# Designs tried in a protein design run: peptides against a protein of PDB entry 2YKT. Part 2

Target 1, 231 residues: chain A of PDB entry 2YKT
Amino acid sequence: SRSEEMHRLTENVYKTIMEQFNPSLRNFIAMGKNYEKALAGVTYAAKGYFDALVKMGELASESQGSKELGDVLFQMAEVHRQIQNQLEEMLKSFHNELLTQLEQKVELDSRYLSAALKKYQTEQRSKGDALDKCQAELKKLRKKSQGSKNPQKYSDKELQYIDAISNKQGELENYVSDGYKTALTEERRRFCFLVEKQCAVAKNSAAYHSKGKELLAQKLPLWQQACADPS

## One batch from the design tools (peptide; made by RFdiffusion4, then SolubleMPNN)

Design b2_p14_8_s3
Fold by OpenDDE base, seed 4:
Parts: sequence; C-alpha cells; structure tokens
Structure b2_p14_8_s3 (fold): chain B 231 residues (1-231), chain A 14 residues (1-14)
Amino acid sequence: as target 1 above (231 residues)
Amino acid sequence: SELEKLLKELEELK
C-alpha cells in the first residue's frame, strides 16, 4: 500500500542517517583532527626556521658592513610571526567552531535518532494495528450477518466500522506522510549544519590568507631593495 | 477509544 511504502521510506531515511551519515561524519571529524595536527606541526616547524633566521639577523647586525640587512631579516621574522598568529586564530576557530561542535552533535545524535525512530515506529504500529483490528472486526461482523436470520440487525454497526476504518486509514496515511517529511527535514538539517560550519571555517581561512598576502605585499619591495641600497 | 466502544457494541450484538 501507499502508506506501507512511505513507512519504509521513512525508516530508510533514519537508517541512512544513523548507518551512513553519522559514521561518515565521525570519520570527517577524525580527518579534521589529523589536518589540525598537521597544521600545528607546520606552525612549530616554521617557528624553528624563522628563529634561525633571527639568528642570522643578529649576526648581520653585529657586522660592520651588513647592519642594515639585520633589520630586514628581523622584519621578515616579524611578518612571519604576524602571519602565524593569523593561522593560530584560524586553527582555534577550526577546532572550536567546527570539530568540537560536530563531535558534540554526532555523539548525542545516535541516541536522539534511535529514540525518534522508535517513537515513530511505535506510533505507526499502534495506528496500523488499530486499523487492522477494525478491519478484522468488520469482516467478522459481515460473516455473522451473512449467517443471521436478521441481517439488518448489524447494518448500523457495519456502517460505523466502515467509517472508523476510513478515519483510521486517513490518520495513518497522514501520520506516515508527516513522519517522512520530518525525517527528510532531520537529514537536511544535518547537511545544512555541516555546510554552515564549513562556511565559517572558510571565512577564517580567507582572513588568514588575505592578511598574509597583505603583509608580504607591503614589505617585499623594501626587502628586495635592501642589497641594492646599502646604508 | 472509538474502537473500544465499537468492539463493545459488537459484543453486545453477539
């Protein structure tokens, strides 16, 4: 029947979220944590490199003929520090606004969806069983009427059962239809949440890249002239 | 419930 097919579709949506989406989201979070760790590693390695550059700047500052190049090397290290600060801010956002929030949601979601599905199944079954019972009783009534010397005795009750069956069938169909819409909305909400959190990360990432480009573009011409224009 | 009422009435017709 139409209601049975829609019921199966509804259950399949919940099952898809629980068995496909949520496990995939957990994997996504794990991959995100690995990515975060790698970026933190880049930050640490970069610090070592630019600390070594500062040491070269110190040596230049101590020289008789290369003092001005010491200032250039220090400026290069300072610009790097500012760029790394922006990266750290992006990483904090990546951790706190994406990974942590997704992790919290996916942990709670298994229990939530299980309860939601069970609630739907229980109510759907209850309505279905009530309908089946009315249909069975109508069938019994009709059999009794056929064997009776006074079939008209059962006519009013037959009409009442027909009306009850019609009403219960309509209620079941509406419930299953609403259940399907609800399930699809639950699925869409989860994808939308992921997209929105990724947008926040993208904005922070863009800010990091923009700041780095701006700082380097501002200073690079000065640094390029340092060897040509000795003080 | 409506069903329970109908079932009761059906039993009365037996």
Scores: peptide ipSAE 0.000, ipTM 0.269, DockQ to the pose 0.008; fails the geometry check
Fold by OpenDDE base, seed 3:
Structure b2_p14_8_s3 (fold): chain B 231 residues (1-231), chain A 14 residues (1-14)
Amino acid sequence: as target 1 above (231 residues)
Amino acid sequence: SELEKLLKELEELK
């Protein structure tokens, strides 16, 4: 029946969220943590590289003929430091505003979805059982009427059962239909939530890239002229 | 945000 098919579809939506979406989201969070660790590793490795560059700058500053190049090398290292600080701020936001919140949500969602599905199933079954009971009673009444010398005696009661069945059938169909819409809305909200959080990541990433671009654009022309214009 | 709303709803149903 249409009602049975819609019921199966509703259950499948909940199952898809619980068995596919939530596990995938947990994996996404894990991959995010790995990505964060890798970026922290880059920061550490970069520090060693630019600290070594500073050492080269110190040697230049101590020289008789290359003193101004020492300042250039120091500026290069300083610009890197500023860019790296911006990356660290982005990573803090990534951790606190995305990973932590997603982790909390996915944990709570398992309990919520289980309860929601159980509630739906219980009510759906209750309405279905009530409908089946009315149908069974109508069948019994019709059997009695067929064996009676006065079938007209049962006509009013038969009409009452027919009306009751019609009403209960409509109620069941509406309930299942609403249940399906609710399930789809729940699924959509979860995807929207993910998209929104990823937009925040993208915004922070853009800020990091913009800061780097601005700093390098400002200084690079000066650095390129340093060897051509000795002081 | 959509996430904040959803989180709030989940907490209220807990």
Scores: peptide ipSAE 0.022, ipTM 0.525, DockQ to the pose 0.043; fails the geometry check
Fold by OpenDDE base, seed 1:
Structure b2_p14_8_s3 (fold): chain B 231 residues (1-231), chain A 14 residues (1-14)
Amino acid sequence: as target 1 above (231 residues)
Amino acid sequence: SELEKLLKELEELK
């Protein structure tokens, strides 16, 4: 029946969230943590590299013929420090605004969805059982009427059951339809939350890249000229 | 959106 098909669709939405979306989201969070760790590793390694560059700048500053190049090397290291600070801010946002919040939600969601599905199933079954009961009673009544010498005695009661069946069928269909809409809304809400959090990450990442580009564009011409114009 | 269309269709079937 139409109501049975819609019921199946509703249950499938909840099952898809619980069995496909939530596990995939947990994996996404895990991959995000790995990515964060790798970026932190890059940050640490870069610090060592540019600290060594500062040491080269110190040697240049102590030389008789390359003193001005010492300042250039120091500037290169300082620009790196500023870029790194922007990256650290991005990483903090990535951790606090995306990963932590997703982790908290996915852990709570299993219980929530289970309860929501159970509530829907219980009420759907209750309405279905009530409908089936009325249909069964009508069938019994019709059998009694057919065997009776006075079938007209049962006519009013038959009409009452027909009306009750019609009403209960309508109620069941409406309930299942609303249930399906609710399930789809729950699914959409979860995807929207992910998209919104990822947009925040993208914004922060854009700020990091912009700052780096600006700093390097400002200083690079100066650094390139340093060897061509000895003091 | 596809969802909005579906929700509308479901509402009309009530």
Scores: peptide ipSAE 0.010, ipTM 0.454, DockQ to the pose 0.036
Fold by OpenDDE base, seed 2:
Structure b2_p14_8_s3 (fold): chain B 231 residues (1-231), chain A 14 residues (1-14)
Amino acid sequence: as target 1 above (231 residues)
Amino acid sequence: SELEKLLKELEELK
């Protein structure tokens, strides 16, 4: 029946969230943590590299013929520092706004969804059982009426059961329909949350990339000509 | 799909 099919669809939505979405989200978070760790490692390694570059700049500054190149090397290191500051801000956002929040949500969600599905199933079954009972009673009544010399005796009661069945069918259909809409809304909400959090991270990432591009574009021409200029 | 196109473009940049 239509109601049964919609019921199956509703259950499948909840199952998909619990068995596919949430595990995939956990994996996504894990991969994100790995990515964060790698980026932190890059940041640390880069610091060592550019600190060493500063040392080269110091040596240039102490030289008789290469003093101006010392300033260039210092500028290169400073630009890197500024870029790294932006990266650190991005990483903080990545951790705090995406990973942490997703982890908190997915941790709580299994219990919530299980309870929600159970509640739906219980109520759906209750309404279904009530409908089945009325249908069974009507069937019994009709059998009695067919065997009776006075079928009219049962006419009023038959009408009452017919009305009750109609009402209960309508209630069941409405309940299942609402349940399906609710389930779909729950699913959509989770995807939307992911998208929104990823958008926030993307904005911060864009700031990092923009700052780096701007700083390097500004300074690179100066650095490129440094060796051509006399001391 | 649009995603497939984007992925293809990304691969071409390698």
Scores: peptide ipSAE 0.000, ipTM 0.314, DockQ to the pose 0.077

## One batch from the design tools (peptide; made by RFdiffusion4, then SolubleMPNN)

Design b2_p15_8_s2
Fold by OpenDDE base, seed 5:
Structure b2_p15_8_s2 (fold): chain B 231 residues (1-231), chain A 15 residues (1-15)
Amino acid sequence: as target 1 above (231 residues)
Amino acid sequence: DFLKKKIEELLKELA
């Protein structure tokens, strides 16, 4: 029946969230933490590289013929420092605005969804059982009426059961329909939360890339001409 | 709005 099919769909939505979405989200969080650690590692390694570059700049500054190139090398290191500062800000936001918040949500969600599904199932079954009972009683009444010499005496009671069945059928269909809408809304809410948090990360990441592009675009022409224009 | 329409379509398919 339509009601039964919709009931199955409703249960499947809850099961999909609990068995597919939430585990996948936990994996996403784990991969995010790995990504964060790798970026922190890059920052550390880059510091060593550019510290060594500063040393080369110091040597240039002490030379008789390459003094101006020392300033160029120092500028390169300084631009790197500013880019790395922006990266650290991005990582902080990545951790606090995405990973931590997603982790807090996913840890509490399993119990909530289980309870919500159970509540839906209990009420759905209750309404279904009540409907089945009325249908069974009507069937019994009709059998009794067919075997009676005076079927008219059961007419009023038959009408009452028919009305009750119609009403209960409508209530069940509405309840299951609303349940399905609620389940889909719950699923969409979770995806929307992920999208919104990822948007915040994207904005912060864009700031990092923009700052780097701006600084390098400003200085690179100067650096490229440094060797061709001895002072 | 999109979700509402999608749900309505699905309900019609089940009818």
Scores: peptide ipSAE 0.016, ipTM 0.558, DockQ to the pose 0.058
Fold by OpenDDE base, seed 4:
Structure b2_p15_8_s2 (fold): chain B 231 residues (1-231), chain A 15 residues (1-15)
Amino acid sequence: as target 1 above (231 residues)
Amino acid sequence: DFLKKKIEELLKELA
């Protein structure tokens, strides 16, 4: 029946969230933590490299013939520092605004969804059982009427059951329909939450890349001419 | 609004 099919769809939405979405989200968070760790490692390694570059700049600054190249090397290291600062800000956002919040949500969601599904199932079954009972009673009444010498005796009761069945059927269909809408809303809300949090990270990432591009584009021509144009 | 319309379409398919 229509109501039965919609009921199955509703249950499947909840099950999909609990059995597919949430586990996948946990994995996503885990992969995010790995990514964060790797980026932190890059930052640390880069610091060592550019600290060494600063040392080379110091040596140049102490020379008689290459003093101006010391400034160039210092500028290169400074640009790196600024780029890394932007990266660190991005990583903070990545951790605090995405990973932590997703982790908090997913840990609480299993219990919530289970309860929501159970509540829906209980009420759906209750309405279904009530409908079945009325249908059964009507069937019994009709059997009595068929065997009776006075079928008109049961006509009013039959009409009452028919009306009751119609009403209960409508109520069940409406309830299941609303349940399906609710389930789909729950699913969409979770995806939207993920998208919104990822957007925040993307904005910070864009700022990091933009700043890096800007700084390098500004300075690179100067650096490229440093050896050609001795002071 | 989008979600509402999508749900309505899905429900119609069940009818």
Scores: peptide ipSAE 0.020, ipTM 0.526, DockQ to the pose 0.058
Fold by OpenDDE base, seed 2:
Structure b2_p15_8_s2 (fold): chain B 231 residues (1-231), chain A 15 residues (1-15)
Amino acid sequence: as target 1 above (231 residues)
Amino acid sequence: DFLKKKIEELLKELA
């Protein structure tokens, strides 16, 4: 029946969220943490590299014929520092605005969804059982009527059961329909949340890349010319 | 609401 099919669809939505979406989201978070760790590692390693570059700049500054190149090397290191600061800000956002929040949501969601599904199932079954019972009673009544010397005795009661069945059927259908809509909405909400949080990360990432591009574009011509100029 | 409409369409298919 329509109601039965819709019921199955509803349950499948919840099942998909619980068994596919949430585990995948957990994996996504885990992969994000790995990514974060790797980038943090890059940050640390880069610091050492550019600190060493500063040392080279110091040596240049102490030389008789290469003093100006010391400034160039210092500038290179400084640009790196600025770029790295942007990266760190991006990472903070990545952690706080995406990973942490998603993790909090997914941890709570299992309990919520289980309860929601259970509630739906319980009510659906209750309505279904009530309908079945009413149908069974009507059937019994009809059997009695057929065997009776006065079938008209049961006519009013039969009509009452018919009406009750109709009403209960309608209620069940409406409930299941609403349940399906609710389930789909819940699913969409979760995807939307993910998208929104990812957008925040994307904005910060864009800022990082933009800053780096701007700084390097500004200074690179200067650095390239440095060796051509006399002391 | 796009979602609402889409859901309604799907429900009609079940009728």
Scores: peptide ipSAE 0.015, ipTM 0.561, DockQ to the pose 0.054
Fold by OpenDDE base, seed 3:
Structure b2_p15_8_s2 (fold): chain B 231 residues (1-231), chain A 15 residues (1-15)
Amino acid sequence: as target 1 above (231 residues)
Amino acid sequence: DFLKKKIEELLKELA
């Protein structure tokens, strides 16, 4: 029946969230943590590299003929520092605004969804059982009427059961329909939350890339001319 | 390689 099909669809939505979406989200969070760790590793390695560059700048500053190149090397290291600061801000946002919040939600969601599904199933079954009971009673009444010498005495009662069945059928269909819409809404809001949090990360990432581009574009021409100018 | 191909397609579209 239509109601049975829609009921199955509703249950499948909840099952998909619990068995597909949430596990995938946990994996997404795990991959995010790995990504964060790798970027932190890059940060540490880069620090060592540019610290060594500063040392080269110090040597240039101590020389008699390459002092200005010392300043250039220091500027290169400073630009790196500023870019790194922006990266750290991005990572902070990535951790706090995406990973932590998603992790909190996914851990609580299993209990919520289980309860929501059970509530729906209980009410759906209750309405279905009530409908089945009325249908069974009508069938019994009709059998009794067919075997009776005066079938007319059961006509009013038959009409009452027919009306009750119609009402209960409509109620069940409406309930299941609403349940399906609710389930789809639950699924959509989870994807929307993910998209919104990822947008925040994207904005912060854009700021990191923009800052790097700006700083390098500003200084690179100066650095490129440093060796061309005689001291 | 499916994801790789999809990414390449997207990059070409954005270029």
Scores: peptide ipSAE 0.000, ipTM 0.411, DockQ to the pose 0.082

## One batch from the design tools (peptide; made by RFdiffusion4, then SolubleMPNN)

Design b2_p22_3_s2
Fold by OpenDDE base, seed 4:
Structure b2_p22_3_s2 (fold): chain B 231 residues (1-231), chain A 22 residues (1-22)
Amino acid sequence: as target 1 above (231 residues)
Amino acid sequence: SEIEKKIEELEKKIEELRELIE
């Protein structure tokens, strides 16, 4: 029946969220944490590299003929520091605004969806059972009427059951239809949340890249000319 | 009815969880 088909579709939406989306989201969060860790590792390694560069700058500053190159090397390290600060801000946002929030939501969402599905199933079954009961009673009534010497005795009751069945059928169909729409909305809301959070990350990432590009574009020409200029 | 009570309980649980998630 139409209602049965729609019911199956509704349940499948909830099951898809619970069994496909949420596990995939957990994996996404895990991969995000790995990515964050790797970037933190890069940050740490880069610090060591540029600290060593500063040491080279110190040596240049101590020399008699290469003092100005010391300043260049220090500037290179300073630009790196500024770029790194932007990266750290991006990572902070990535962690706090995306990973943490998704983790909190996905942890609770299983319980939420379980309850939501259970509620839907309970109400759907209740309405279905009530309909079935009315149909069964009508059938019994008709059987009694056929065996009776006075069938007119049951005519009013038969009409009442027919009306009840019609109303309950309509109610069930509407309930299941609304349930399906609700389920689809739940699914869409979760995808939208992910998209919105990812957009925020993208914005922060763009800021990091822009700042780095700006700083390097400003200084690189100066650094390239440093060795061409006499001391 | 018992079914109605169960539905109400589930509704409360859903609402509580929504508040925690949002």
Scores: peptide ipSAE 0.275, ipTM 0.888, DockQ to the pose 0.019
Fold by OpenDDE base, seed 2:
Structure b2_p22_3_s2 (fold): chain B 231 residues (1-231), chain A 22 residues (1-22)
Amino acid sequence: as target 1 above (231 residues)
Amino acid sequence: SEIEKKIEELEKKIEELRELIE
């Protein structure tokens, strides 16, 4: 029946969220943490590299003929520091605005969805059972009427059951339909949340890249001419 | 009814969980 089909669809939405979306989201979070860890590793390694560059700058500054190159090397290291600061800000946002929030939500969401599904199922079944009962009673009444010498005696009651069945059928259909819409809304809400959080990450990432580009674009010409223009 | 009570309990649980998630 239409109601049965819609019921199956509704349950499938909940099951999809619980069995596909949420596990995938957990994996997404895990991959995000791995990504964060790797970037942290890059940060640490980069620090060592540019600290070593500073050392080279110090040596240049101590030289008699290459002092100005020392400043250049220091500037290179400083620009890196600034870029790294931007990266750290991005990572902080990535962690706090995306990973942490998703992790907290996904953990509780399984319980929520389970309860929501159970509620729907309980009400759906209740309405279904009530309908079935009325149908059964009508059938029983009809059998009784067929065996009676005066079938007209049961006509009014039969009509009442018919009406009741019709009404209950309609109510069940509406309930299941609404349930389906609700389930789809739940699913969409979760995807939207993910998209919104990812947008925030993207924004922060863009800022990081932009800042780096700007800093390097500003200084690189100066650095490139340093050897050609001795002090 | 018993069913109604169960539904109410579930509704309560759902609401509580929503509050925790938000």
Scores: peptide ipSAE 0.274, ipTM 0.887, DockQ to the pose 0.019
Fold by OpenDDE base, seed 5:
Structure b2_p22_3_s2 (fold): chain B 231 residues (1-231), chain A 22 residues (1-22)
Amino acid sequence: as target 1 above (231 residues)
Amino acid sequence: SEIEKKIEELEKKIEELRELIE
């Protein structure tokens, strides 16, 4: 029946969230942590590289003929430091605003969805059973009426059961339909949350990239002319 | 009824969990 099919669809939505979405989200969080760790590693490695560059700048500053190039090398290292500070800020946000929040939510969400599905199933079954009972009683009444010498005796009661069945069928259909809409809304809400959080990450990332681009664009022309314009 | 009580318990649990998640 239509109601049975809709019921199956509703259950499948909840199952998909619990068995596909949430596990995938857990994996996403894990991959995010790996990504964060790798970026932290890059940060550390870069620090070593540019610290070594500073050392080269110190040597230039101590030279008689290349002193001005020492300042250039120091500026290069300083720009890197500033860019790195922006990256660290982005990573902090990435960890605290995305990974931690997702991890907390996904853990509790399994329990929530289980309870929600169970509630839906319990109510759906209750309504279905009540409908079945009324249908069974009507059938029994009809059999009794057919075997009776006075069928008219049961006519009013038959009408009552017919009305009750019609009402219960409508209620069941509406309940299942609403249940399906609710389930789809639950699913969409979770995807929307993910999208919104990723937008925040993108915004922070854009700020990091913009700052780096700005700093380098400002200084690069000066650095490029340093050797061509000896003092 | 027993079913009604069960539904009420589930509703309470759902609400508690919503408060924790939100």
Scores: peptide ipSAE 0.267, ipTM 0.885, DockQ to the pose 0.019
Fold by OpenDDE base, seed 1:
Structure b2_p22_3_s2 (fold): chain B 231 residues (1-231), chain A 22 residues (1-22)
Amino acid sequence: as target 1 above (231 residues)
Amino acid sequence: SEIEKKIEELEKKIEELRELIE
């Protein structure tokens, strides 16, 4: 029946969230943590590289003929430091605004969804059972009426059962329909939350890249001319 | 916290429904 099919669809939505979405989200969080760790590793390695560059700048500053190039090398290292600061801010936001929040929600969500599904199932079954009972009673009544010497005696009661069945059937259909809409809304809400948090991460990432681009665009022409124009 | 509150509400409702079915 239509109601039975809708019921199956509703249950499948909840099951998909619990058995597919949430586990995948946990994996997403784990991969995010791994990504964060790797970026932190890049930061550390870069520090070593540019510290070594500073050492080269110190040597230039101590030289008789290349002293001005020492300042250039120091500027290069300083720009790196500024870019690195932007990266650290981005990573902090990535951790706090995305990973931590998702981790907290996903652990509680399994319990919520389990309860929600169970509630739906319980109510659906209750309404279904009530409908079945009325249908069974009507059938019994009709059998009695057929065997009776006075069938008219049962006519009013038959009409009452018919009305009750019609009403209960309508209520069941509406309940299941609403349940399906609710389930879909729950699913969409979770995806939307993920999208919104990822947008925040993207904005922070854009800021990092923009800052780096601006700093390098400003200084690079100066650095490129340093050897051609000795002091 | 919001999720926890919702869980509690649902659990209460489930229990009420069980009593009606039995």
Scores: peptide ipSAE 0.123, ipTM 0.759, DockQ to the pose 0.022

